# Peptides against a protein of PDB entry 4J2C: the designs that were tried, part 114

Target 1, 107 residues: chain A of PDB entry 4J2C
Amino acid sequence: MEDPFFVVKGEVQKAVNTAQGLFQRWTELLQDPSTATREEIDWTTNELRNNLRSIEWDLEDLDETISIVEANPRKFNLDATELSIRKAFITSTRQVVRDMKDQMSTS

## One batch from the design tools (peptide; made by RFdiffusion4, then SolubleMPNN)

Design b2_p30_1_s3 (from b2_p30_1, 16 letters changed)
Fold by OpenDDE base, seed 2:
Structure b2_p30_1_s3 (fold): chain B 107 residues (1-107), chain A 30 residues (1-30)
Amino acid sequence: as target 1 above (107 residues)
Amino acid sequence: MEEEERLKEIKKKQEERIKKIEEKKREEEE
């Protein structure tokens, strides 16, 4: 029996990697407008925003499960160590998304 | 909604999404 948490975690990690690649390209396009088409800028920006939104939605679901389990870890068969690992993943991923969003809003 | 039922609903949603992902992967490999 697979724990759905790890599948969602995998999807989030994939989306983070994709977003980081798109963010890098977005930065390059803005730094050299002469080589950037409006179409590529718009596409890259939209894809980046969509990936970030996807991550945020998944993190909300994961965070909700954590909040519920944290109220009674024994009832839901998760120990404190596993709960801490899951919380750390959510926290660190939120920070990564926040950093990209902040840079996009200030550019 | 009780916390246990809320958690079950979230897990069910996640499992359904996994099923759809697996179905799409199978269809793309055919």
Scores: peptide ipSAE 0.181, ipTM 0.655, DockQ to the pose 0.121
Fold by OpenDDE base, seed 3:
Structure b2_p30_1_s3 (fold): chain B 107 residues (1-107), chain A 30 residues (1-30)
Amino acid sequence: as target 1 above (107 residues)
Amino acid sequence: MEEEERLKEIKKKQEERIKKIEEKKREEEE
């Protein structure tokens, strides 16, 4: 049966791609307000924030599963390589989200 | 809640997402 972690990982990756596209549009709209209405700016901003929030919630669920397993290494079988890959994905994705959020808060 | 039961609950939630994704794919192929 399919590993739930990889399915959620796939959904997070799709959400990141969507967020990056929205973020690019968001920056373009703010740099040249003549290219869109205020309604488009507000819509883009809202959709971007919603996507980022969705990613953060999924990462929290993924991170929680890892934390539980790591806190009980004698109770759960740990594959160090797979665990490292999962941690790296969460860490790198959180950084991508943080970078976008930081730029939005300073604009 | 015991750590094992908590982990099972999270995995169950994720498994339900898989089922919904698979169902959606099947419906789109019909």
Scores: peptide ipSAE 0.190, ipTM 0.662, DockQ to the pose 0.123
Fold by OpenDDE base, seed 1:
Structure b2_p30_1_s3 (fold): chain B 107 residues (1-107), chain A 30 residues (1-30)
Amino acid sequence: as target 1 above (107 residues)
Amino acid sequence: MEEEERLKEIKKKQEERIKKIEEKKREEEE
C-alpha cells in the first residue's frame, strides 16, 4: 500500500498548480477590467480561495503527522532524510500560499 | 487522544481519500 503522505503531497501539488493558474488569471482580470466580467472575477476569486483553503487544511494534517512521528521516531520508523523532505515540502508550500494570500489582501 | 490514535485517525482519512481517488480514476477509464 502507498504511503498516504505522498498521495496527499500529490494532491497539494496539483492544488498549488491550479491556484497559481487562478492567481495569474485573477491578476489579469484586475489589471484589465475591460476584459473582465464580474462573474468571471467572482468565480476566479472563489475558486482561488477554495484551493488555497484546501491546501492549508492538507498542510495542517501533514504537519501534525510529522510532529507525532518526530516525537517518537523509533515507534514510527521514519528516517531523518524522509522527515526532512516532508518538512521542506510543507514549509515551501506554506510560503507559496502565503505569498498569494498576501497579494490578494493588498488588492 | 493519544498521539498514536491521532496519527491512526489522520492516516485513515488519508487512506479513504486514496480509495476515493482510485475509484474516480477507474470510473474515468470506463
Scores: peptide ipSAE 0.182, ipTM 0.653, DockQ to the pose 0.121
Fold by OpenDDE base, seed 5:
Order: structure tokens, then C-alpha cells, then sequence
Structure b2_p30_1_s3 (fold): chain B 107 residues (1-107), chain A 30 residues (1-30)
């Protein structure tokens, strides 16, 4: 069976790409009201928030697995290198989400 | 819940997601 971590990682990456596209559109709509309807702004904002929430939920589950395994990686068939790669993915993805959320809250 | 059992439950949830993803892929190919 395929390692579930990599499948969830793939879904998170797709959600990040979708969120980044929605965030770009959200920025454009706010900067040029002549090209924006209220309905499109609301739809884009809602879809963006939903994608960010989905990512955060997945990162919580992944982060919990890291916390458990970190105490004894060998017991769970992970070496230190793989654990570091997984931690880096979670950390970097969380930062990307945080940056988008911060910009949405200050706009 | 013991940490080992908690990890098994998380992995089980992720495996069920894999199953759904694989099912959708098969349906799209038919």
C-alpha cells in the first residue's frame, strides 16, 4: 500500500495551488472594482477561505503524526531524514497559508 | 489513547481518503 502521507501531501499541494490562484483573483477584484461584481468577490473570498481551511485541517493531522513519530522514528519505520522532509513541508505550507490569511485580514 | 493507536487511527483515515481518490480516478477513466 502507498504511504498515506504522500497522498495527503498531494492533496494539500493541489489545494495550495488553487488557493494561490483564488488569492490572485481576489487581489485583482479588490484593486479594480470596474471588473468586479459583488457576487464574484463574495464567491472568490468564500472559495479561498474554504481552501485555506481544508489545508489547515490536513496539516493538523500531518503535524500530529510528526509529533508522535518524532519521539521514536525507528519504531514507526521513519528515519531522521524523512522526518525532517515531512516537518519542512508542514512548516513551509503553514507559512504560505498564514501569509494569505494575514493579507486577507488586513485588506 | 496511546500514541501508537492514535497514529494508527490517523493513518487509517488517510488510507480511506486514498480509497476515495482511487475510486474517483476509476470512475473518470470509465
Amino acid sequence: as target 1 above (107 residues)
Amino acid sequence: MEEEERLKEIKKKQEERIKKIEEKKREEEE
Scores: peptide ipSAE 0.189, ipTM 0.661, DockQ to the pose 0.123

Design b2_p30_1_s4 (from b2_p30_1, 16 letters changed)
Fold by OpenDDE base, seed 1:
Structure b2_p30_1_s4 (fold): chain B 107 residues (1-107), chain A 30 residues (1-30)
Amino acid sequence: as target 1 above (107 residues)
Amino acid sequence: EEEEERLKEIEKKREERIKKIEEKLKKLEE
């Protein structure tokens, strides 16, 4: 049986990589208008927003899985190290998303 | 709007993932 956490984690990691690429392009387009069309700016902005939203939903799902495991320790029996790693992943990913969102809000 | 439709698709996929997670968790509880 595949651990449900890792299924969502994999999707989050993929979405983060995509978002970081889109964010980089978004920054470049806004910094040099001569290389940007309005259509590309709009597309990049929308794709970035959607990816960030997807990540945020997945992080909520991951939090839910952790809550379920913590409420039922004898059923799932994850050790403290694994649980800490999972929580750290969520925390660090939330920070990455927040940093991108903050920069978007100021631009 | 295209963006709105994309958001709906994301939400749909999320629900599918949630269902999958819940099913797996249920099996782990057996």
Scores: peptide ipSAE 0.105, ipTM 0.617, DockQ to the pose 0.032
Fold by OpenDDE base, seed 2:
Structure b2_p30_1_s4 (fold): chain B 107 residues (1-107), chain A 30 residues (1-30)
Amino acid sequence: as target 1 above (107 residues)
Amino acid sequence: EEEEERLKEIEKKREERIKKIEEKLKKLEE
């Protein structure tokens, strides 16, 4: 039985990398309107938003897995250190998403 | 056993969300 946290974590990391690439392209398109088509801007924006939404859903799933483990510590055999690492991953990833969303909302 | 079933349900819902996102992205590219 594979630890569900690591399964979701892998997808989150992939989505974060994709979102960061899309965010970079999004900023470039907005800084050079002469070379940017409306279609590319819309496409990039939509893909970026979808990736961010995907990450947020996955983070909620990760939070739920942590809650389940914390409610049954003996069953899952995860120590406080591992739980702290998992929580730190969620917190830091939420901050990354928040930063991108904040910049999108102000542009 | 109940906890394992909850985790499986979380994964199931996640996969369904991913599928929907992929379908939406495909439509945007067409």
Scores: peptide ipSAE 0.128, ipTM 0.625, DockQ to the pose 0.037
Fold by OpenDDE base, seed 3:
Structure b2_p30_1_s4 (fold): chain B 107 residues (1-107), chain A 30 residues (1-30)
Amino acid sequence: as target 1 above (107 residues)
Amino acid sequence: EEEEERLKEIEKKREERIKKIEEKLKKLEE
């Protein structure tokens, strides 16, 4: 059976890749205004923020999944190692999002 | 308007993910 965690995890990973691409473009636009229009800056900024928000929602979904599993250990046979891996993914992804958000807030 | 549509799409995807999670968790309990 398909593990619901990995369904969302895959979507998060895709969203992170998209966000990182947008973030790079965002930094390029701000560093070299000669190659940027205000419209592109605004669009990139908004798309980036929306993507980051989407990732944050996905991470909350993953947290909820973990909480359900941990609250029902006899219904789900996930060992401590797998749970740790899942939690680590959420933590590391949140950090990636936080780093981008911090840089955007200081610009 | 474009921003509003984008937010709606994000919300739609979130709801779909929630539904999928719930369905899969239910199957794991069976």
Scores: peptide ipSAE 0.105, ipTM 0.611, DockQ to the pose 0.033
Fold by OpenDDE base, seed 4:
Structure b2_p30_1_s4 (fold): chain B 107 residues (1-107), chain A 30 residues (1-30)
Amino acid sequence: as target 1 above (107 residues)
Amino acid sequence: EEEEERLKEIEKKREERIKKIEEKLKKLEE
């Protein structure tokens, strides 16, 4: 029996950290155009969007893992606390992604 | 064109990661 949740979670966390860095740079580039080239803006924007898309895909995978575990509690032997932690991670990460996407849309 | 190739490389890496995760998920469902 393998639990892929920690693997996906780890990848999501890495992508979130990368996205946050790219988002910060993206904001700085747009706030001070004199320090920004069109190429850097486009690169940063595309990298950011790709990371966000990757996160969203992984979150769907995490949702699926939770659904499988909840349907088979005896098989996976996860307690309510761990399940709550997993759900909270997905919810909070979706909010982080949504916040960045919303700011990109309004800028 | 260079940017396009860069994006393709990113997508390639992502696809490889997704494939690995999907295989793990499949084993979980079995």
Scores: peptide ipSAE 0.118, ipTM 0.609, DockQ to the pose 0.028

Design b2_p30_2_s1 (from b2_p30_2, 18 letters changed)
Fold by OpenDDE base, seed 2:
Structure b2_p30_2_s1 (fold): chain B 107 residues (1-107), chain A 30 residues (1-30)
Amino acid sequence: as target 1 above (107 residues)
Amino acid sequence: SELDEKLREKEEELKKKTEERRKKLKEFYE
C-alpha cells in the first residue's frame, strides 16, 4: 500500500501555505487598525492559530513515523536519503511554524 | 457571526481529516 507519510506531508504543505497567507493578512490588519474590524482580526487570528496547530499535530505524527522506521528499518526498507528528506521536511516546517508563532506572541 | 460559523465549520473539517489521516498512519506503521 502507498505510504501515508506523503499524504500527510502534502496536507502539511497546504496548511503551511494557508497559514502564510493568513499571517500576511493578520499583519496587514494589525498595521492599519482603522481598516480592520475586530471580527476580521479575531477570525484571521483564530484561523491562523488553528492552521499552525494543525501543522504541529501532523508534524508530531510524522515524527513518530520516523521513530518507528528507525526502530524497524528492515520492515519499511527506507534508504538513508529518503529518511533524511523526511526529517528535513519536519525540521524545516517546525521552524516555519515557530517563526510565525514567535511573531504572533510579540504582537 | 458568519465568520465564526465558517471558522467552526473549517475546524470540524480539519478534525475529521486529521482523524482519518492518523488512522491511515497508524495502520501503515503499526
Scores: peptide ipSAE 0.346, ipTM 0.793, DockQ to the pose 0.780; fails the geometry check
Fold by OpenDDE base, seed 5:
Structure b2_p30_2_s1 (fold): chain B 107 residues (1-107), chain A 30 residues (1-30)
Amino acid sequence: as target 1 above (107 residues)
Amino acid sequence: SELDEKLREKEEELKKKTEERRKKLKEFYE
Protein backbone atom coordinates (compact mmCIF):
# COMPACT_ATOMS: atom_id res chain seq x y z
CA MET B 1 0.00 0.00 0.00
CA GLU B 2 1.05 3.60 -0.61
CA ASP B 3 2.41 5.64 2.30
CA PRO B 4 -0.33 8.06 3.44
CA PHE B 5 2.24 10.40 5.00
CA PHE B 6 2.51 12.41 1.79
CA VAL B 7 -1.25 12.76 1.44
CA VAL B 8 -1.46 14.33 4.89
CA LYS B 9 1.62 16.44 4.18
CA GLY B 10 -0.03 17.86 1.08
CA GLU B 11 -3.23 18.67 2.91
CA VAL B 12 -1.28 20.34 5.71
CA GLN B 13 0.49 22.49 3.13
CA LYS B 14 -2.86 23.52 1.65
CA ALA B 15 -4.20 24.34 5.11
CA VAL B 16 -1.14 26.49 5.82
CA ASN B 17 -1.75 28.49 2.65
CA THR B 18 -5.39 28.97 3.59
CA ALA B 19 -4.44 30.04 7.11
CA GLN B 20 -1.95 32.57 5.78
CA GLY B 21 -4.65 34.12 3.61
CA LEU B 22 -7.07 34.27 6.51
CA PHE B 23 -4.38 35.77 8.72
CA GLN B 24 -3.75 38.52 6.20
CA ARG B 25 -7.46 39.32 6.02
CA TRP B 26 -7.69 39.22 9.81
CA THR B 27 -4.92 41.81 10.03
CA GLU B 28 -6.60 44.04 7.45
CA LEU B 29 -9.95 43.92 9.22
CA LEU B 30 -8.43 44.95 12.54
CA GLN B 31 -6.36 47.75 11.02
CA ASP B 32 -9.19 49.37 9.01
CA PRO B 33 -12.53 49.47 10.82
CA SER B 34 -14.21 51.15 7.84
CA THR B 35 -13.88 47.92 5.86
CA ALA B 36 -14.78 45.58 8.70
CA THR B 37 -17.96 44.36 10.32
CA ARG B 38 -18.10 42.59 13.65
CA GLU B 39 -19.55 39.59 11.85
CA GLU B 40 -16.69 39.33 9.37
CA ILE B 41 -14.09 39.80 12.09
CA ASP B 42 -15.59 36.98 14.13
CA TRP B 43 -15.97 34.73 11.09
CA THR B 44 -12.39 35.32 9.95
CA THR B 45 -11.03 34.77 13.45
CA ASN B 46 -12.91 31.50 13.84
CA GLU B 47 -11.91 30.25 10.40
CA LEU B 48 -8.28 31.06 11.08
CA ARG B 49 -8.24 29.40 14.49
CA ASN B 50 -9.95 26.30 13.12
CA ASN B 51 -7.43 26.02 10.30
CA LEU B 52 -4.52 26.36 12.70
CA ARG B 53 -6.04 23.75 15.01
CA SER B 54 -6.51 21.37 12.09
CA ILE B 55 -2.87 21.76 11.11
CA GLU B 56 -1.71 21.11 14.66
CA TRP B 57 -3.75 17.91 14.86
CA ASP B 58 -2.30 16.65 11.59
CA LEU B 59 1.23 17.51 12.70
CA GLU B 60 0.74 15.46 15.86
CA ASP B 61 -0.30 12.49 13.75
CA LEU B 62 2.67 12.96 11.42
CA ASP B 63 5.02 13.31 14.36
CA GLU B 64 3.74 10.04 15.79
CA THR B 65 4.56 8.26 12.54
CA ILE B 66 8.16 9.43 12.93
CA SER B 67 8.38 7.82 16.36
CA ILE B 68 6.89 4.60 15.04
CA VAL B 69 9.34 4.45 12.14
CA GLU B 70 12.31 5.12 14.41
CA ALA B 71 11.18 2.35 16.75
CA ASN B 72 10.73 -0.09 13.86
CA PRO B 73 13.29 0.85 11.19
CA ARG B 74 13.40 -2.53 9.47
CA LYS B 75 9.63 -2.69 9.06
CA PHE B 76 9.33 0.56 7.11
CA ASN B 77 12.78 0.68 5.49
CA LEU B 78 13.01 4.48 5.28
CA ASP B 79 16.46 5.96 4.74
CA ALA B 80 17.93 8.65 6.97
CA THR B 81 17.51 11.37 4.34
CA GLU B 82 13.77 10.86 3.94
CA LEU B 83 13.26 10.71 7.68
CA SER B 84 15.15 13.99 8.07
CA ILE B 85 12.98 15.65 5.43
CA ARG B 86 9.83 14.52 7.21
CA LYS B 87 11.10 15.83 10.54
CA ALA B 88 12.10 19.15 8.99
CA PHE B 89 8.64 19.60 7.48
CA ILE B 90 6.94 19.06 10.82
CA THR B 91 9.32 21.39 12.65
CA SER B 92 9.10 24.21 10.12
CA THR B 93 5.32 23.97 9.84
CA ARG B 94 4.91 24.11 13.60
CA GLN B 95 6.97 27.28 13.60
CA VAL B 96 4.75 28.88 10.95
CA VAL B 97 1.64 28.05 12.96
CA ARG B 98 3.20 29.29 16.18
CA ASP B 99 4.12 32.61 14.60
CA MET B 100 0.54 33.25 13.54
CA LYS B 101 -0.86 32.19 16.90
CA ASP B 102 1.58 34.45 18.74
CA GLN B 103 0.53 37.45 16.67
CA MET B 104 -3.14 36.72 17.24
CA SER B 105 -2.69 36.47 20.99
CA THR B 106 -0.81 39.76 21.23
CA SER B 107 -3.06 41.77 18.92
CA SER A 1 -25.97 34.26 9.96
CA GLU A 2 -24.85 33.26 6.49
CA LEU A 3 -21.20 33.42 7.51
CA ASP A 4 -21.88 31.21 10.52
CA GLU A 5 -23.62 28.69 8.30
CA LYS A 6 -20.69 28.57 5.89
CA LEU A 7 -18.30 28.15 8.78
CA ARG A 8 -20.33 25.27 10.19
CA GLU A 9 -20.40 23.49 6.86
CA LYS A 10 -16.66 23.87 6.41
CA GLU A 11 -15.99 22.59 9.92
CA GLU A 12 -18.08 19.50 9.31
CA GLU A 13 -16.26 18.75 6.07
CA LEU A 14 -12.91 19.27 7.75
CA LYS A 15 -13.82 16.92 10.59
CA LYS A 16 -14.78 14.15 8.18
CA LYS A 17 -11.63 14.60 6.13
CA THR A 18 -9.42 14.55 9.22
CA GLU A 19 -10.94 11.31 10.49
CA GLU A 20 -10.40 9.62 7.15
CA ARG A 21 -6.78 10.74 7.01
CA ARG A 22 -6.13 9.59 10.55
CA LYS A 23 -7.59 6.19 9.79
CA LYS A 24 -5.29 5.74 6.81
CA LEU A 25 -2.25 6.75 8.84
CA LYS A 26 -3.18 4.32 11.59
CA GLU A 27 -3.65 1.45 9.17
CA PHE A 28 -0.29 1.99 7.47
CA TYR A 29 1.76 2.66 10.59
CA GLU A 30 0.14 0.16 12.97
Scores: peptide ipSAE 0.352, ipTM 0.795, DockQ to the pose 0.799
Fold by OpenDDE base, seed 4:
Structure b2_p30_2_s1 (fold): chain B 107 residues (1-107), chain A 30 residues (1-30)
Amino acid sequence: as target 1 above (107 residues)
Amino acid sequence: SELDEKLREKEEELKKKTEERRKKLKEFYE
């Protein structure tokens, strides 16, 4: 059986890319209201928040798998390098999401 | 409205996909 961790990781990566695009558009809309409709602002904001929420939920699932693997190292037989990569991905992605959320809350 | 219904439909589809993925994750790591 293939490890589904990578499937979720891939989905998170896609969601991050989408969120970054939405965030860029969101900032542009707020910088120049003359080019923005209320409908587009609302749509962009909602899509962005939904993407960020989805990412956070997936990261919780991925983080749980790390705990499970560390508690049962013999069962999964992951080397230290792979585990480090997985942890780094979760940590860095959480930071990316946090940065976008912080900027949204201060705008 | 029609838009609300379309949005709801998309949300349900996404939810279903996510649940299936989560199920596989759980099965592998349980």
Scores: peptide ipSAE 0.336, ipTM 0.758, DockQ to the pose 0.549
Fold by OpenDDE base, seed 3:
Structure b2_p30_2_s1 (fold): chain B 107 residues (1-107), chain A 30 residues (1-30)
Amino acid sequence: as target 1 above (107 residues)
Amino acid sequence: SELDEKLREKEEELKKKTEERRKKLKEFYE
């Protein structure tokens, strides 16, 4: 059976790109209210928040796989480099999500 | 509203995809 970790990783990356697009639109709408209705602002805000939440849940799933691998090293036999790459992806992606959430909370 | 309905549809699609992915992860890492 093929390891599905990197499939999920790829989908998370796509979700991040989508979220960044929504975030850009969100900032544009708030900077120039004449460009959209309040309904669009609310829709964009909700879409963005839902996307960020989805990413966070996926990252938790990926993080759990790391814990499982580390608890059962002989079963999965992942080398240190690959494990490091997986951890780095989760850490960096969480930071990207956190940055967007921080900006939304201060607006 | 139309926007609300579109949002609901996207959320349902995302939920379905997420459940399928989670199932695959669980299947491999169980």
Scores: peptide ipSAE 0.343, ipTM 0.790, DockQ to the pose 0.775

Design b2_p30_2_s2 (from b2_p30_2, 17 letters changed)
Fold by OpenDDE base, seed 3:
Structure b2_p30_2_s2 (fold): chain B 107 residues (1-107), chain A 30 residues (1-30)
Amino acid sequence: as target 1 above (107 residues)
Amino acid sequence: SSLQEELRRIQEEQEKRTEERRKMLKEFYE
């Protein structure tokens, strides 16, 4: 059986790209009220928040796999460098999500 | 089409893959 970590990683990356698109639209709507309705602002805001929560949930699943691997090193026998890359992806992606959330909370 | 329609299509595709993805993680890391 092939390790599905990178499948989920790819899905998270797609979700991040989608969230960034929504974030861009959210920013544009707030900066140009003449081209925005309250309904579109609310929809965009809610969709963005939902997407970010979805990403966070997937990151928790990925983080759990790392904990499982570290608790059972001989079962999975992952290279230390690969494990580091996986951890770095989770950390950096969480930061990207946090940055968007911080900007939304200050608006 | 609108951004909303495009994102809805993307969301539908994501939902179709979600269950399979969760199953794969569970089976491999159980």
Scores: peptide ipSAE 0.378, ipTM 0.776, DockQ to the pose 0.404
Fold by OpenDDE base, seed 2:
Structure b2_p30_2_s2 (fold): chain B 107 residues (1-107), chain A 30 residues (1-30)
Amino acid sequence: as target 1 above (107 residues)
Amino acid sequence: SSLQEELRRIQEEQEKRTEERRKMLKEFYE
């Protein structure tokens, strides 16, 4: 059976790209209120928050796989380099999400 | 808006894959 980690990783990457688009639009709407309807502002805000939550959920799943692999190294036979790459992806993606959330909370 | 419609479609597609993806993770790592 093929390791599904990369499948989830791919979905997270797609979600990050989507969130970045929503975040860009969110900033544009707030920078020029005359250009935006309240409906679009609310929709964009809610969709952005939902996407960020979705990413966080997937990252929790991915992080759990790391713990499982580290607890059962002989079962999965992942080398240190691959494990490091997986950890780095989770860490960096969490930072991206956190940065967007921080900017939203200060606006 | 065009962006809203596009993003709606993307989210719908993601939702269709979510449950199957979670099942795969569970089965592989259990």
Scores: peptide ipSAE 0.387, ipTM 0.790, DockQ to the pose 0.427
Fold by OpenDDE base, seed 4:
Structure b2_p30_2_s2 (fold): chain B 107 residues (1-107), chain A 30 residues (1-30)
Amino acid sequence: as target 1 above (107 residues)
Amino acid sequence: SSLQEELRRIQEEQEKRTEERRKMLKEFYE
């Protein structure tokens, strides 16, 4: 069986791209109320929050895989460089999500 | 809006893959 880590990583990256688009639209709607309906504001806000929560859930799953690999390195045979890349992806993606959430909470 | 329609499509595609990838992750690591 092939390692499914990168399948999930790919889906997370797609979700991040989607969230960034939603965040951009969310910002535009709030900056130009004349072009925004209440329905679109609510929809965009809800979809953005849902996407961010989905990303966070997947990141928790990916983070757990790191712990599992480190607890049993012989089973998975991953080198330090690959583990570092995986950890960096999780850390940086969490930061991206946190930045969007922080901006939403301060607006 | 155009964005809403695109995101609807993306969401539907993601939902089709979610259960399968979660199962793969569980089978490989747990």
Scores: peptide ipSAE 0.384, ipTM 0.784, DockQ to the pose 0.395
Fold by OpenDDE base, seed 1:
Structure b2_p30_2_s2 (fold): chain B 107 residues (1-107), chain A 30 residues (1-30)
Amino acid sequence: as target 1 above (107 residues)
Amino acid sequence: SSLQEELRRIQEEQEKRTEERRKMLKEFYE
């Protein structure tokens, strides 16, 4: 069986790009509310929150796989550099999500 | 808006894959 980690990683990367687009629109709408209806503001806000939660959920799943591998090294026998890359991806992606959430909470 | 329509399509495509990939993770790492 092929390791599905890279599949989920790819989906998370796509979701991050999507969230960044939503975040950009969210910023524009709040900076100039006259450019959109209240409906669009609410929709954008909700969709952005939903997307961020979805990413966080996937990151939790990916993070759990790391813990499982580290607890069972013989079963998976993953290269140390590969594990490092996976951890770095999760950490950096969490930071990207956190930055967006922080900006939303202060607005 | 065009953004909303695009994101809707993307979301629909992602939802089709979500359950399958989560199942794959569970099966591989169980």
Scores: peptide ipSAE 0.386, ipTM 0.785, DockQ to the pose 0.409

Design b2_p30_2_s3 (from b2_p30_2, 18 letters changed)
Fold by OpenDDE base, seed 3:
Structure b2_p30_2_s3 (fold): chain B 107 residues (1-107), chain A 30 residues (1-30)
Amino acid sequence: as target 1 above (107 residues)
Amino acid sequence: SELQERLERLREEQERRTEERREMLRKFYE
């Protein structure tokens, strides 16, 4: 079996792109009420939150794989560079999610 | 709207794949 980490990573990246689009629309709706209906605001907000939660869940799964590999290094035979790349992806993606959530909570 | 419907379809497709992905992770990293 091929390592499925990259498959989940790819799905997270797709979800991030979707969330960023929703976040942009969310911002536009709140900045220009004349173009916004309450229904669209609520829909956009809910879909955005759902996407962010989905990303966070996948990141938890990916983070767990890191812990498993580090506990069993010889079983998986991943070098330090690959582990660093995986950790960096999780860290940077968490930051992207946090930035959006912070802006939503202060609006 | 059409955009909303498109995004909902994308979400549903992602949800369909989610369980398969999680099972792959479990099997590989068990």
Scores: peptide ipSAE 0.378, ipTM 0.797, DockQ to the pose 0.463
Fold by OpenDDE base, seed 1:
Structure b2_p30_2_s3 (fold): chain B 107 residues (1-107), chain A 30 residues (1-30)
Amino acid sequence: as target 1 above (107 residues)
Amino acid sequence: SELQERLERLREEQERRTEERREMLRKFYE
C-alpha cells in the first residue's frame, strides 16, 4: 500500500483554498450587510465553519501519523527531510485555520 | 446562488472521499 499522507495533504490544501474563499466572502458580507440576505450570511458562515472543522479533523489525523512514525522509525523508514516537511505543513496549516477562527470569534 | 451550488457539489464530493481517506490512513499506519 502506498503512503496515503500525500493524498490527505492534497485534500487539506484544497479545503484551505475553499475556506479562504469563503472567509473572504464572509468578511465582505459583514462589512456591507446590505449586499446580501440573511440567508446568504448564515449559509456562508455555516459552510466556512464546516470547512474549518473538516481541515482540523484531517490535521489531527495527519499529526497522529507523525507520532506513530516517530514511535516506530524502523517500520516506516521516512527520511528526516520528509518528516520535517510533513510537520511544517501541519504547523503552518493550523496557523492559517487559527487566524480565520480568531477573526470569526471576534465578530 | 451559482457559487453556493458549486460549493455544495464540491462539499458532497469531499465528504464522499473523506471516509475513504481516513480508512486508508488507519490501515497504513496501524
Scores: peptide ipSAE 0.389, ipTM 0.802, DockQ to the pose 0.463
Fold by OpenDDE base, seed 5:
Structure b2_p30_2_s3 (fold): chain B 107 residues (1-107), chain A 30 residues (1-30)
Amino acid sequence: as target 1 above (107 residues)
Amino acid sequence: SELQERLERLREEQERRTEERREMLRKFYE
């Protein structure tokens, strides 16, 4: 079968894009209370948190695949460049999620 | 709102695929 890493990577990217849109709306609602209802704030917050949790779970799964490949290099035959790209994606995406979570916790 | 409805549909679709993705990873990397 085809390596499913890229499939999960694609789904993570979709979730990141969705989360970034929700985060933007979340900040707008907090900046203009006159046009914001508590219901919309709560909905936006919950949807945002759901997306972030989904991303974090997928990143843990992707990170585990890297550990498995590194422990069994001959079985999967992935070169150092490909592994580096995969690690970079996980690291950068975790940073994006962390930045949003940090701002939510301090607001 | 229309935006909320669209995002809810997207979330539901993502949740539907989540277990399938995890199973694919398990099968390939076991």
Scores: peptide ipSAE 0.389, ipTM 0.805, DockQ to the pose 0.465
Fold by OpenDDE base, seed 4:
Formats: structure tokens, sequence, C-alpha cells
Structure b2_p30_2_s3 (fold): chain B 107 residues (1-107), chain A 30 residues (1-30)
């Protein structure tokens, strides 16, 4: 069986891209209320939160796989470079999500 | 809006795949 880590990574990246677009629209709606309807504000906010929660859940799953690999290095045969790349992806993506959540909470 | 409709379709597709992805992770890393 092929390692499904890359599949989940790809889906997380898609969700990040979607969230970034939603976040941009969310910002625009707040900056210019004349272009915003209540429905669009609510929809955008909800979809953005849903995407962020989905990303966070997937990141937890991916983080767990890292722990499993580190506990069973011979079983998975991953080199240090690939493991570092996987960890960096999780860390950087968590930061992206955190930045959006911080801005939403202060608005 | 058209954008909302597109994103709704995308969300539905992602939700459909989510369970399959998580099951794959479970099977591979168990």
Amino acid sequence: as target 1 above (107 residues)
Amino acid sequence: SELQERLERLREEQERRTEERREMLRKFYE
C-alpha cells in the first residue's frame, strides 16, 4: 500500500487554499460593508471556520503519523530528510491557520 | 452567488473523501 500521507497533505493544501480565499473575501466584506449582505457574511464566516477546523483535524492526524513513524522507524523506512519535510509542513500549516484565526478573533 | 455554489460543491466533495482518507491513514499506520 502506498503511504497515504501525501494524499492527506494534498487535501490539506487544497483546504488551505480555499480558506485563504475565504479569508480574503471575509476581510473584504468587513472592510466595505456596502458590498456585503448578511447572508454572505454569515456564509463566508461559517465556511471559513469549517475549513480551518477540517485542516486542524487533518494536521492532528498527520502529526500522529509522525509519532508512529518515529516510534517504528524500521517499519516505515523514512529518511530523516523526508521526516523533516513532513514536520515542517505540519508546523507551517498550523501557523497559517493560527494567523487567520488570530485575525478573526480580533475583528 | 456563483462562487458560493462552487465552494459548496468543493466542500461536499472534500467531505466525501475525508472519511476515506482517514481510513487509509488508519490502515497504513496501524
Scores: peptide ipSAE 0.385, ipTM 0.801, DockQ to the pose 0.475

